# Ledger of designs, part 241: peptides against a protein of PDB entry 5EIB

Target 1, 366 residues: chain A of PDB entry 5EIB
Amino acid sequence: VDLEPGTMDSVRSGPFGQIFRPDNFVFGQSGAGNNWAKGHYTEGAELVDSVLDVVRKESESCDCLQGFQLTHSLGGGTGSGMGTLLISKIREEYPDRIMNTFSVMPSPKVSDTVVEPYNATLSVHQLVENTDETYCIDNEALYDICFRTLKLTTPTYGDLNHLVSATMSGVTTCLRFPGQLNADLRKLAVNMVPFPRLHFFMPGFAPLTSRGSQQYRALTVPELTQQMFDSKNMMAACDPRHGRYLTVAAIFRGRMSMKEVDEQMLNVQNKNSSYFVEWIPNNVKTAVCDIPPRGLKMSATFIGNSTAIQELFKRISEQFTAMFRRKAFLHWYTGEGMDEMEFTEAESNMNDLVSEYQQYQDATAD
Target 2, 366 residues: chain A of PDB entry 5EIB as posed
Amino acid sequence: VDLEPGTMDSVRSGPFGQIFRPDNFVFGQSGAGNNWAKGHYTEGAELVDSVLDVVRKESESCDCLQGFQLTHSLGGGTGSGMGTLLISKIREEYPDRIMNTFSVMPSPKVSDTVVEPYNATLSVHQLVENTDETYSIDNEALYDICFRTLKLTTPTYGDLNHLVSATMSGVTTCLRFPGQLNADLRKLAVNMVPFPRLHFFMPGFAPLTSRGSQQYRALTVPELTQQMFDSKNMMAACDPRHGRYLTVAAIFRGRMSMKEVDEQMLNVQNKNSSYFVEWIPNNVKTAVCDIPPRGLKMSATFIGNSTAIQELFKRISEQFTAMFRRKAFLHWYTGEGMDEMEFTEAESNMNDLVSEYQQYQDATAD

## One batch from the design tools (peptide; made by RFdiffusion4, then SolubleMPNN)

Design b2_p23_5_s2 (from b2_p23_5, 16 letters changed)
Fold by OpenDDE base, seed 3:
Formats: structure tokens, C-alpha cells, sequence
Structure b2_p23_5_s2 (fold): chain B 366 residues (1-366), chain A 23 residues (1-23)
């Protein structure tokens, strides 16, 4: 789905365009102009019914509908505004189904779009209320991984999207292969989300290796385990060492010893015990899938529910507040029928979320 | 694929409805 036709043509002409049903391509003509309000209340609102018709049709064709997965950017107008509108409408129609998102967070290092803090804040407000699971994929973190770890001097959107794709493939592994831990979206939610509002995940993927060093890297379970828990490998721009893990899932792929995986996972937990909450028993889950990803012998995907994720929301909040105090560009949103109160409510809800994470970070076992 | 054309009248009505709801 897009508010611009050109994006859909690129998907259709792509090497995988044939995997999508032609009738499931729904697109507008006007775009959102990086305006959440255009995505949510005007341009997107004109398109949403047509998208919902497709969603209904596909849902009815499912033998066992678990839920929905949305991939969107929170910095733009379509992904943020229309994406969150779609989430809201799907939640209203399917309240008993899991809503999962891959939400790409904006970064000033990647985009010069000045209104991204508004779009992100307004989106987070919707995600807090209407999603069950949100993978926070931060363009800041992706850029830093590309630059520092992958040794890309000028990271491109293609490079960032490759990381997103690898992560998405990793976290969905258990959903695609039977007999695994977290084999469905609901089980994942039960294992990963101890508190309903605290459903924002920090993803990570291993191995991440520069092209120049690939030939020298042995892929071992210890190395994968070490890399996936490294703060520099997190795809959300927060340091896990500044918070505490509420829950963790690790998904290994490839032919490896389950015993070795369990030993390494125990070792990394013990080494990092100070970064876990003590009052949630068995808060680390491990899955192993014997089928490696394409082009790799083995991989590991990390999913962390950490109170450190508040750093991401604080960054967005600070940027939002600095713009909103000046009423900068507000007329673009109010012109689409928004009220300034919606901005204040979104800011407040995001700040409440930060406070909730901090509360659980500071909580001790009674 | 389904192309949804821009409907300026509908857009105007949506904006008007939102402004009325916020008043």
C-alpha cells in the first residue's frame, strides 16, 4: 500500500513482485508529503477503505488467522499516518487478533525531513494503544551499524533496508517453521510482553560482518551469541546497559548443537545478569531452527524487551518538544483538520510510556 | 492494482468534518 503510484511499480517490477497478488496492490496518486495528518485524516482516509477490503478478503481466505504484520516508517506521511490509521481500523474490526509492526524510527542522520519528530510522536501514540508487538527499527542504529560494523563509508537506504530485511526474516523464523518456540504471534506476545503497553522491542541480527572481513570470520555459536547481545549490534538506538531486559528471545538458524546454544545463552545471561530484571523468572527464551538463512551457514536474531528503549522515545520527545514549542510547521497538520491537542496528547502518552519503563527499571523484587 | 483517484470534494469534506469535531 502506498499513497504514491511509483513505489508500487517498483515493487511489481522487482525480482519478487510476482509473489504478491496484483489485486492486493492499493495505491493513491497524491502522496502524503511527509505529513502524518495527510496520511491519517485525508489522503490516507480516502484510501483506507479500499485497503480494508483487501485485508478482509485475505483474512477470510486464511484457515487460521493469527494476526497482522505491518511494516512502515514513522518519519514519512504514508507509513506513519496511513499506517497507523490502518492499524486502528484493523484493530477495531479484529480486536482478538495480534497486531505486530516493524516500525522504522526516523533519524536526522538519515533524513533531513524536519517534521519527522511530529510524525513519529503521533505514530507512537497510536502504536502504544493499537499494537501488541512493535519491533523498533531505528534508522540511527541502522546507520551506525552500516558505518561502524559493516564499514560502509556512505550508507544508503539499500544498505539500511538490507538490515531491516535480515531482521524481519530472523524474527519471523519461528512463525514460518513448525515446532518452534513462539510458533505463533500470540505465544510471542505472551513470552515477550509482560505488561501490555511495554510491547516495544529492540531487535538485533548476527552475523553482521563487513565485506572485507567476511572471509576471515568463523561463524560459531559463541560468536553469534556475543554479537547479538552487543550494544553495538542493536537495531534500536539505545544502550541495553542503560536499562534492564524485561524479556529476551534469541532465534538461532542453521545446523548447530542445541547444547552449545543453551550453554552460550546461559553464559551470556550470567555475564549480563545485572542487565536483566530479577523478578521475571525465565525471561530469556531460545529457539533453534535447523534451516539457515540464504547465503549463511548460521545466524542469530535477537529480540529484546528492554527498559533502555526509553532512550529512543526520549530522543523523539526532545526533538518533538523543541519543534512544538515553536509551533513549527503546525499549520500543515491543522490544515488537514488536526487539533493542537492531538499533539499534546501524543506527547503526554509517549512521556507516560517512558515513565512506565523507568518505573519497571527501578522495580526490585519484593 | 487498484488506483484510487484523488477526490477533492471528499478531501474537503473530511477536513471539514475533523474541524467540526474539534470545535
Amino acid sequence: as target 1 above (366 residues)
Amino acid sequence: GKIIPVDEERRAALIAARKEANA
Scores: peptide ipSAE 0.411, ipTM 0.909, DockQ to the pose 0.869
Fold by OpenDDE base, seed 1:
Structure b2_p23_5_s2 (fold): chain B 366 residues (1-366), chain A 23 residues (1-23)
Amino acid sequence: as target 1 above (366 residues)
Amino acid sequence: GKIIPVDEERRAALIAARKEANA
């Protein structure tokens, strides 16, 4: 789904365009112009019913509908505005189903779109209320991984999207292969989300290696385990050492010893014990899938629910506040029928979320 | 794929309705 036809043509003409049903392509003509309000209240509102018709049809064809997965950007107008509208409408129609998102967070390092802080803040407000699980994929973190770890001098959207795709493949492994931990979206939510509003995850992927180093690097369980817990490998621009993990899931892929995985996972938890809350027992879950990713012998995917993710929201909030105090570009949103109060409500809810993370970070076992 | 055309009248009505609801 998109408000721009050109993006859909790119998907359709792509190497995997044929895996999608032609009737499941729904697109507009005007785009959102990087305006959340156009995505949510005008252009997107005209498209949403047609998308819901497709969603309903596909849902009826499912033998067992677990829920929905949305992939979207929070910096743009379509992914942010229309994406959150879709989430709201789907939740209204399917209140008992899991809403999962892969939400790409904006970064000034990657995009020149000045209104991204508005779009992101307005989106986060919706995601707090209307999603059960949100993977925070931060373009800032992706850029830093590409530049520092992968040694790409000029990271492209292709390079960033490669990391996104690897991460998405990793976190969905348990859903796609039978007999795994977190084999359904509901079990994942139960294991990862101890508090309903605190459902924002920092993903990570291993191995991440520069092209020049790939030939010399042995893929081992200890190395994967060490790398996936490294702050430099997090796909969200926050340092886990500045917070505490509420819950963690690790998904290993490839032929490896379960015993070795368990030993290494125990070792890394013990080494990082100060960065876990002590009052949530058995808060680290591990899965092993025998099927490696394409082109790798083994991989590990990390899912962290950490209070450190507040750093990401604080960054967005600071950028939002700096713009909103000046009423910069506000007329673009009010022209689509938004009120300034909606901005204030969204800012308030995001700040409340930050405060909730901080509260649980500071909580001790009584 | 389904193309949804731009309906300027509907767009104007949506904006007007929101402005009225926020007033």
Scores: peptide ipSAE 0.406, ipTM 0.906, DockQ to the pose 0.887
Fold by OpenDDE base, seed 5:
Structure b2_p23_5_s2 (fold): chain B 366 residues (1-366), chain A 23 residues (1-23)
Amino acid sequence: as target 1 above (366 residues)
Amino acid sequence: GKIIPVDEERRAALIAARKEANA
């Protein structure tokens, strides 16, 4: 789905364009112009019914519908505005189904779009209320990984999207292969989300290796385990050491010893025990899939529900506040029928979310 | 794929309805 027709041609001409049914392509002509309000209330509102018709058709073809997965950007108008409209409409029609998202967070290092803080804040407000699980894929973190870890001098969208793809592949491993931990979206929610509003995940992937170091790197279970808990491998620009893990899932892929995985996972938990809440027992889950990723002998994917995720929301909030106080570009949104109160409500809800994370960070076992 | 054309009248009506709801 997109509000721009050019994206359709790019997807269809891509190496995997044929995996999608032609009838499942729904596109607009005007785009959202990086405006959340155009995506949510005007241009996207014209398209949403046509998308819902496709969603219904595909849902009816499912033997057992678990839920929905949306991939979108929170910086742009289509992904943010229309994406959150679609989430809302799907939630209204399927209130008992899981809503999962891969939400790409904007970064000033990657995009010069000045209104990204508005689009992100307005989107987060919707995601807090209407999603059950949200993977926070932060363009800030992706850029830093590309630059610092992968040693790319000038990271491209292609480089960032490669990390996004690896992360998405990793976190969906248990959904795609039978007999795994978190084999369905509901089990994932039960294991990862102890509090309904605190459903924003910090994903991570290992191995992350520069081209120059690939030949010298041994892929071992201890190394994968160490790397997946390293802040430098997090796909959200948050330091886990500044918060506490509420829950963790680790997904290993490849031929490895379950015993060795369990030993290393225990060791890393013990070493980092101060960064876990003590009042959620058995809050670390581990899965092993015997099928490695293409081109790797083994990998590990990390899913963390950490109170450190508040750093991401604080960054967005600070940028939002600085812009909103000046009423910068506000007329672009009010011109689409938004009220300034909607901005204030979104800001308030995001600040409340930050406060909730802080509360659970500071909570001790009684 | 379905390409939905821009309807300026519908867009104007949506904006008007939102402004009325926010008033």
Scores: peptide ipSAE 0.403, ipTM 0.905, DockQ to the pose 0.890
Fold by OpenDDE base, seed 2:
Structure b2_p23_5_s2 (fold): chain B 366 residues (1-366), chain A 23 residues (1-23)
Amino acid sequence: as target 1 above (366 residues)
Amino acid sequence: GKIIPVDEERRAALIAARKEANA
């Protein structure tokens, strides 16, 4: 789905364009112009019914519909505005199904689009209410991984999207292969989301290796485990050491000893015990899939529900506040029928979310 | 794929309805 036809043509002409049914391509003509309000209330509102018709048709074809997965950006108008409109509408029609998102967070390091803080804040407000699971894919973290870890001097969107694809492949491993922990979206939610509003995940992937050092790096379970818990491997720009893990899932892929995985996972938890909440028992889940990812002997994917995710929301909030105080570009949104109160409500809800994470960070076992 | 054309009248009506709801 897109409000711009050119993006759909790029997907259709791409290496995997033939995987998608032609009838499942729904697109507009005018685009959202990086405006959340156009995506959510005007341009997107014209398209949403046609998208919902496709969603209904595909849902009816499912033997066992678990839920929905949306991949979208929060900085743009289509992904943020129309994406959150779709989430809302799908949730209204399918209230008993899981809503899962891969939400790409904007960063000033990657994009010069000035209104991204508005689009992100307005989107986060919707995600807090209308999703069950949200993977926070932070463009800032992706850029930093590309630059610092992968040693790319000028990271491209292609480089960032490669990390996104690896992460998405990793976190969906249990859904695609039988006999694993978190084999469905609901089980993942039960294991990862102890509190309904605190459903924002910090993903990570291992191995991350620069092209120049790949040939010299051994892929071992200890190295994967160590790298997976390293703050530098997190695809959200948060330091786990500044918060506490509510829940963790680790997904290993490749031929490895389950015993060795369990030993290394226990060791890393014990070493980092101060970074876990003590009042959630058995809050670390481990899965092993014998099938490695393409081009690797083994990998590990990390899913963290950490109170450190508040750093991401604080960054967005600070950028939002700096713009909103000046009413910068606000007329682009109010011109589409938004009220300034919608901005204030979205900011408030995101700040409340930050406060909730902080509360649970500071909570002790009674 | 389905191309949805821009309906300027519908767009104007949507904006007007939202402005009225926010007033």
Scores: peptide ipSAE 0.368, ipTM 0.899, DockQ to the pose 0.866

Design b2_p23_5_s3 (from b2_p23_5, 16 letters changed)
Fold by OpenDDE base, seed 4:
Structure b2_p23_5_s3 (fold): chain B 366 residues (1-366), chain A 23 residues (1-23)
Amino acid sequence: as target 1 above (366 residues)
Amino acid sequence: PLIIPRDEERRKARIEALKAANA
């Protein structure tokens, strides 16, 4: 789905374009112009029924519908505005199904689109209420990984999307291969989300290696375990050491010893015990899948529900507040039928979420 | 320095489309 045709043409002409049904390409002509309100109330609202018709048709063809996975950006008007409209409409129609998202967070390091903080804040407000689990894919973290870790002097969207695809493949491993931990979306939510509003995940992937260093790197379980818990491997620009893990899932892929995995996972928990809440028992889950990702002998994917995710929301909130106090560009949103109160409500709810994370960070076992 | 040089033209076109639609 897009409000612009050119993206659909690129997917259709791509190496995997033939795996999608032609009738499942739903697109507009006008685009959202990086305006959340155009995505949510105007251009997106005109297209949403056509998308829902496709969603219904595909849902009816499922023997056992678990839920929905949305991949969208929060900086652009289509992914943010129309994406959150779709989430709301799907939740209304399928209230008993899991809503999962891969939400790409905007960064000034990747885009100079000045209104991204508005689009992100308005989106986060919707995601807090209308998703069950959200993977925070932060363009700032992706850029920093590409530049610092992968040694790419000029990162491209292709380079960022490679990290996104590796992460998405990693976190969905348990859904795609039977007999794994978190074998369905509901089990993932039960294991990862102790509090309904606190459903924003920090994903991480290992190995991350520059092209020049790949040939010299042995992939071992200890190295994978150390890397997946390294802040530099997080796909959200947060330092886990500035917060506490509520829950963690680690997904190892490839042929390895389960015993060695368990030993290394215990060692990393013990070494980092101060960064876990003590009042959630057995809050680290581990899975091993014998099937490695394509082109690797082994990998590890991290899913963290950490109070450190508040650093991401604070960054967006600070940018939002700096613009909103000046009423900068508000006429672009109000002209599409939005009220200024919707901005204030979205800011308030995101700040409440930050406060909730901080409360659980500071909570001690009695 | 160009921040993500790919799709910069598309990003600029979106910004200009937004400005034109709200002018």
Scores: peptide ipSAE 0.000, ipTM 0.332, DockQ to the pose 0.039
Fold by OpenDDE base, seed 5:
Structure b2_p23_5_s3 (fold): chain B 366 residues (1-366), chain A 23 residues (1-23)
Amino acid sequence: as target 1 above (366 residues)
Amino acid sequence: PLIIPRDEERRKARIEALKAANA
């Protein structure tokens, strides 16, 4: 789905364009112009019914519909505005189904779109209320991984999207292969989301290795485990050491000893015990899938529900507040039928979310 | 800023489209 036709043509002409049904390409003509309100109230609202018709048709073709997975950008107008409109409409029609998102967070390191903080804040407001699970894929973290870890001098969207794809493949492993931990979206939610509003995840992937170091790096369970818990490997620009893990899932892939995995997972928890809440027992879950990812002998994917995610929301909130106090570009949103009060409501709800994470971070078992 | 050269035309086109939509 896109509000621009050229995106669909690029997907169709791409190496994987044929894996999608032609009729499932729904697109507009005018685009959202990086405006959430165009995506949500005007251009996106004109297209949403056509998307819902496809969603219904595909849902009816499922033997067992678990829920929906949306991949979208929160910095743009289409992914943010139309994406959140679509989430709302799907939630209204399918209230008992899981809503899962891969939400790409904007960064000024990656994009010069000045209004991204508005689009992101307005989107987060919708995601707090209308999603059950949200993987926070932060373009700032992706850039930093590409530059610092992968040693790419000039990261590209291709490089960032490669990390996104690896992460998405990792977190969906349990859904795609039988007999795994979190084998369905609902079980994932039950294991990962102790409080309904606190459903924003920090994903991570290992191994991340620069091309120059690939020849010298062994792929071992200890190294995967260590890298997976390293703050530098988080796909959200948050330091887990500044917060506490509410819940963790670790998904190992490849031929490895379950005993060794369990030992390393216990060791990393013990070493990092101060970074876990003590009042949620057995909050770390581990899965092992014997099938490695393509091109690797083994990998590990991390899913963290951490109170440190508030650093991401604070970053967006600070940028939002700096623009909103000046009423910068508000006329672009209000001109599309949006009320200025929706900005204040979105800011308030995101600040409440930050406060909730802080409250649970400071909570003790006593 | 990640100036992705290949998308500089798309970025310019998006900035111009944004400017044109806001003009």
Scores: peptide ipSAE 0.000, ipTM 0.299, DockQ to the pose 0.036; fails the geometry check
Fold by OpenDDE base, seed 3:
Structure b2_p23_5_s3 (fold): chain B 366 residues (1-366), chain A 23 residues (1-23)
Amino acid sequence: as target 1 above (366 residues)
Amino acid sequence: PLIIPRDEERRKARIEALKAANA
């Protein structure tokens, strides 16, 4: 789905364009112009019914509908505005189904779009209420991984999207291979989300190796385990050491010893015990799939529900507040039928979310 | 431009159409 036609041609001409049904390409002509309100109230609202018709058709064709997965950007107008409109409408029609998102967080290191803090804040407000699981994929963290870890001098959107793709493949491994831990979206939610509003995850993927070091790197369970718990490997721009993990899932792929995985996972938990809440028993889950990703002998994917994710929301909130206090660009949103109150409500809800994370960070077992 | 504006006449027509569809 897009509010621009040119994206559809790029998908169709891509290596996997043929896996999508032609009729499932729903697109507009005008775009959202990086305006959440255009995505949510005008351009997106004109297109939403045609998307919902496709969603219904595909849902009816499912043998067992678990839920929905949305991949979107929170910085743009289409992914943020129309994406959250779609989430709301799908949630209304399918209240008992899991809503999962891969939400790309904006960063001024990656984009010069000044209104991204508005689009992100307005989106987070919707995601708090209408999603069950949200993978926070932060463009700042992706850029830093590309630059520092992968040794890319000038990271591109292609390089960032490669990390996103690897992560998405990793976190969906258990859904694609029966008999695994978190084999469905609901089980993932039960294991990862102890509190309904606190459903924002920091993902990570290992191995991440620079081209120059790739030939010298041994892929071992200890190295994968060490890398996926490294703060520099998190795809959300927060430091897990500044918070506490509520829950963690680790998904290993490839031929490896279950015993070695269990030993390394125990070792990393013990080493990092101060960064876990003590009052959630068995809060680390491990899965092993014997099928490696293409081109790798083994991999590990990390999913963390950590109170440190509040650093991401604080960054967005600070940027939002700096613009909103000046009423900068508000006329572009209000001119699309949006109320100024929705900005204040979105800011408030995001600040409440930050406060909730802090409360659980400071909570002790009584 | 950071935000690509819509034509104001087209914008008004779309808003009114959306209001009518939601009424």
Scores: peptide ipSAE 0.020, ipTM 0.564, DockQ to the pose 0.106; fails the geometry check
Fold by OpenDDE base, seed 2:
Structure b2_p23_5_s3 (fold): chain B 366 residues (1-366), chain A 23 residues (1-23)
Amino acid sequence: as target 1 above (366 residues)
Amino acid sequence: PLIIPRDEERRKARIEALKAANA
């Protein structure tokens, strides 16, 4: 789905374009112009029914519909505005199905789009209410991984998207292979989301290795475990050491000892015990799939529900507030039919979410 | 449009431009 036709042509011309049905390409002509309101109330609203018709058709063809997965950007107008409209409409029609998102968070260090704080805040408001699971993928964190860890001098969107793809493959491993922990989206939600609003995940993937060091790096369970819990390996620009993990899932792939995995997972928890909440028992889940990802002997994917994710929302909120107090560019949104109240409501809900994360961070077993 | 900085100097310049736009 896109509000621009050129994106669909790029997907069709891609190496896997033929895996999608031609009729499942739904697109507009005008685009959203990086405006959430165009995505949500005007251009996106004109297209949403056509998307829902496709969603219904594909849903009816499922033997067992678990839920939906959306991949979108929160900085742009289409992914943010139309994406959240689509989430809302799907939630209305399928209230008992899991809504999962891969949400790319904007970063001012990577973006030239001045209105990203508005688009992100308005999107987060919708995600808080209408999603069950949201993987927070921060363009800043992806850039920093590419530059610092992968030693890419000039990271590209291709490099960032490669990390996203590896992570998406990792987190969906349990859904794609039988006999795994979190074998469905609902089980993942039950294990990862102790409180309904606190469903924003910090993902990570290991191994991440520079091309120059790849030949010298052993792929071992200890090294995978160490890397996935490293703050520098998080794909959200938050430091887990500034918060506490509510829940963690680790998904190992490849031929390895379950005993060694359990030992290393216990060791990392014990070493980092101060960074876990003490009042959620058995809050770390580990899965092992014998099937490695393509091109690797083994990998590990990290999913963290951490109160440190509030750093991401605070960053967006600060940028939002700085713009909104000045009414900067607000006329671009109000001209599409939005009220200023919707901005205030979105800001409030995101600040409430931050406060909730902080409350659970500070909570003791007493 | 979203643009990835090619180097750290371009990254700094964008941060400064955004700060100026938000000032």
Scores: peptide ipSAE 0.012, ipTM 0.437, DockQ to the pose 0.023

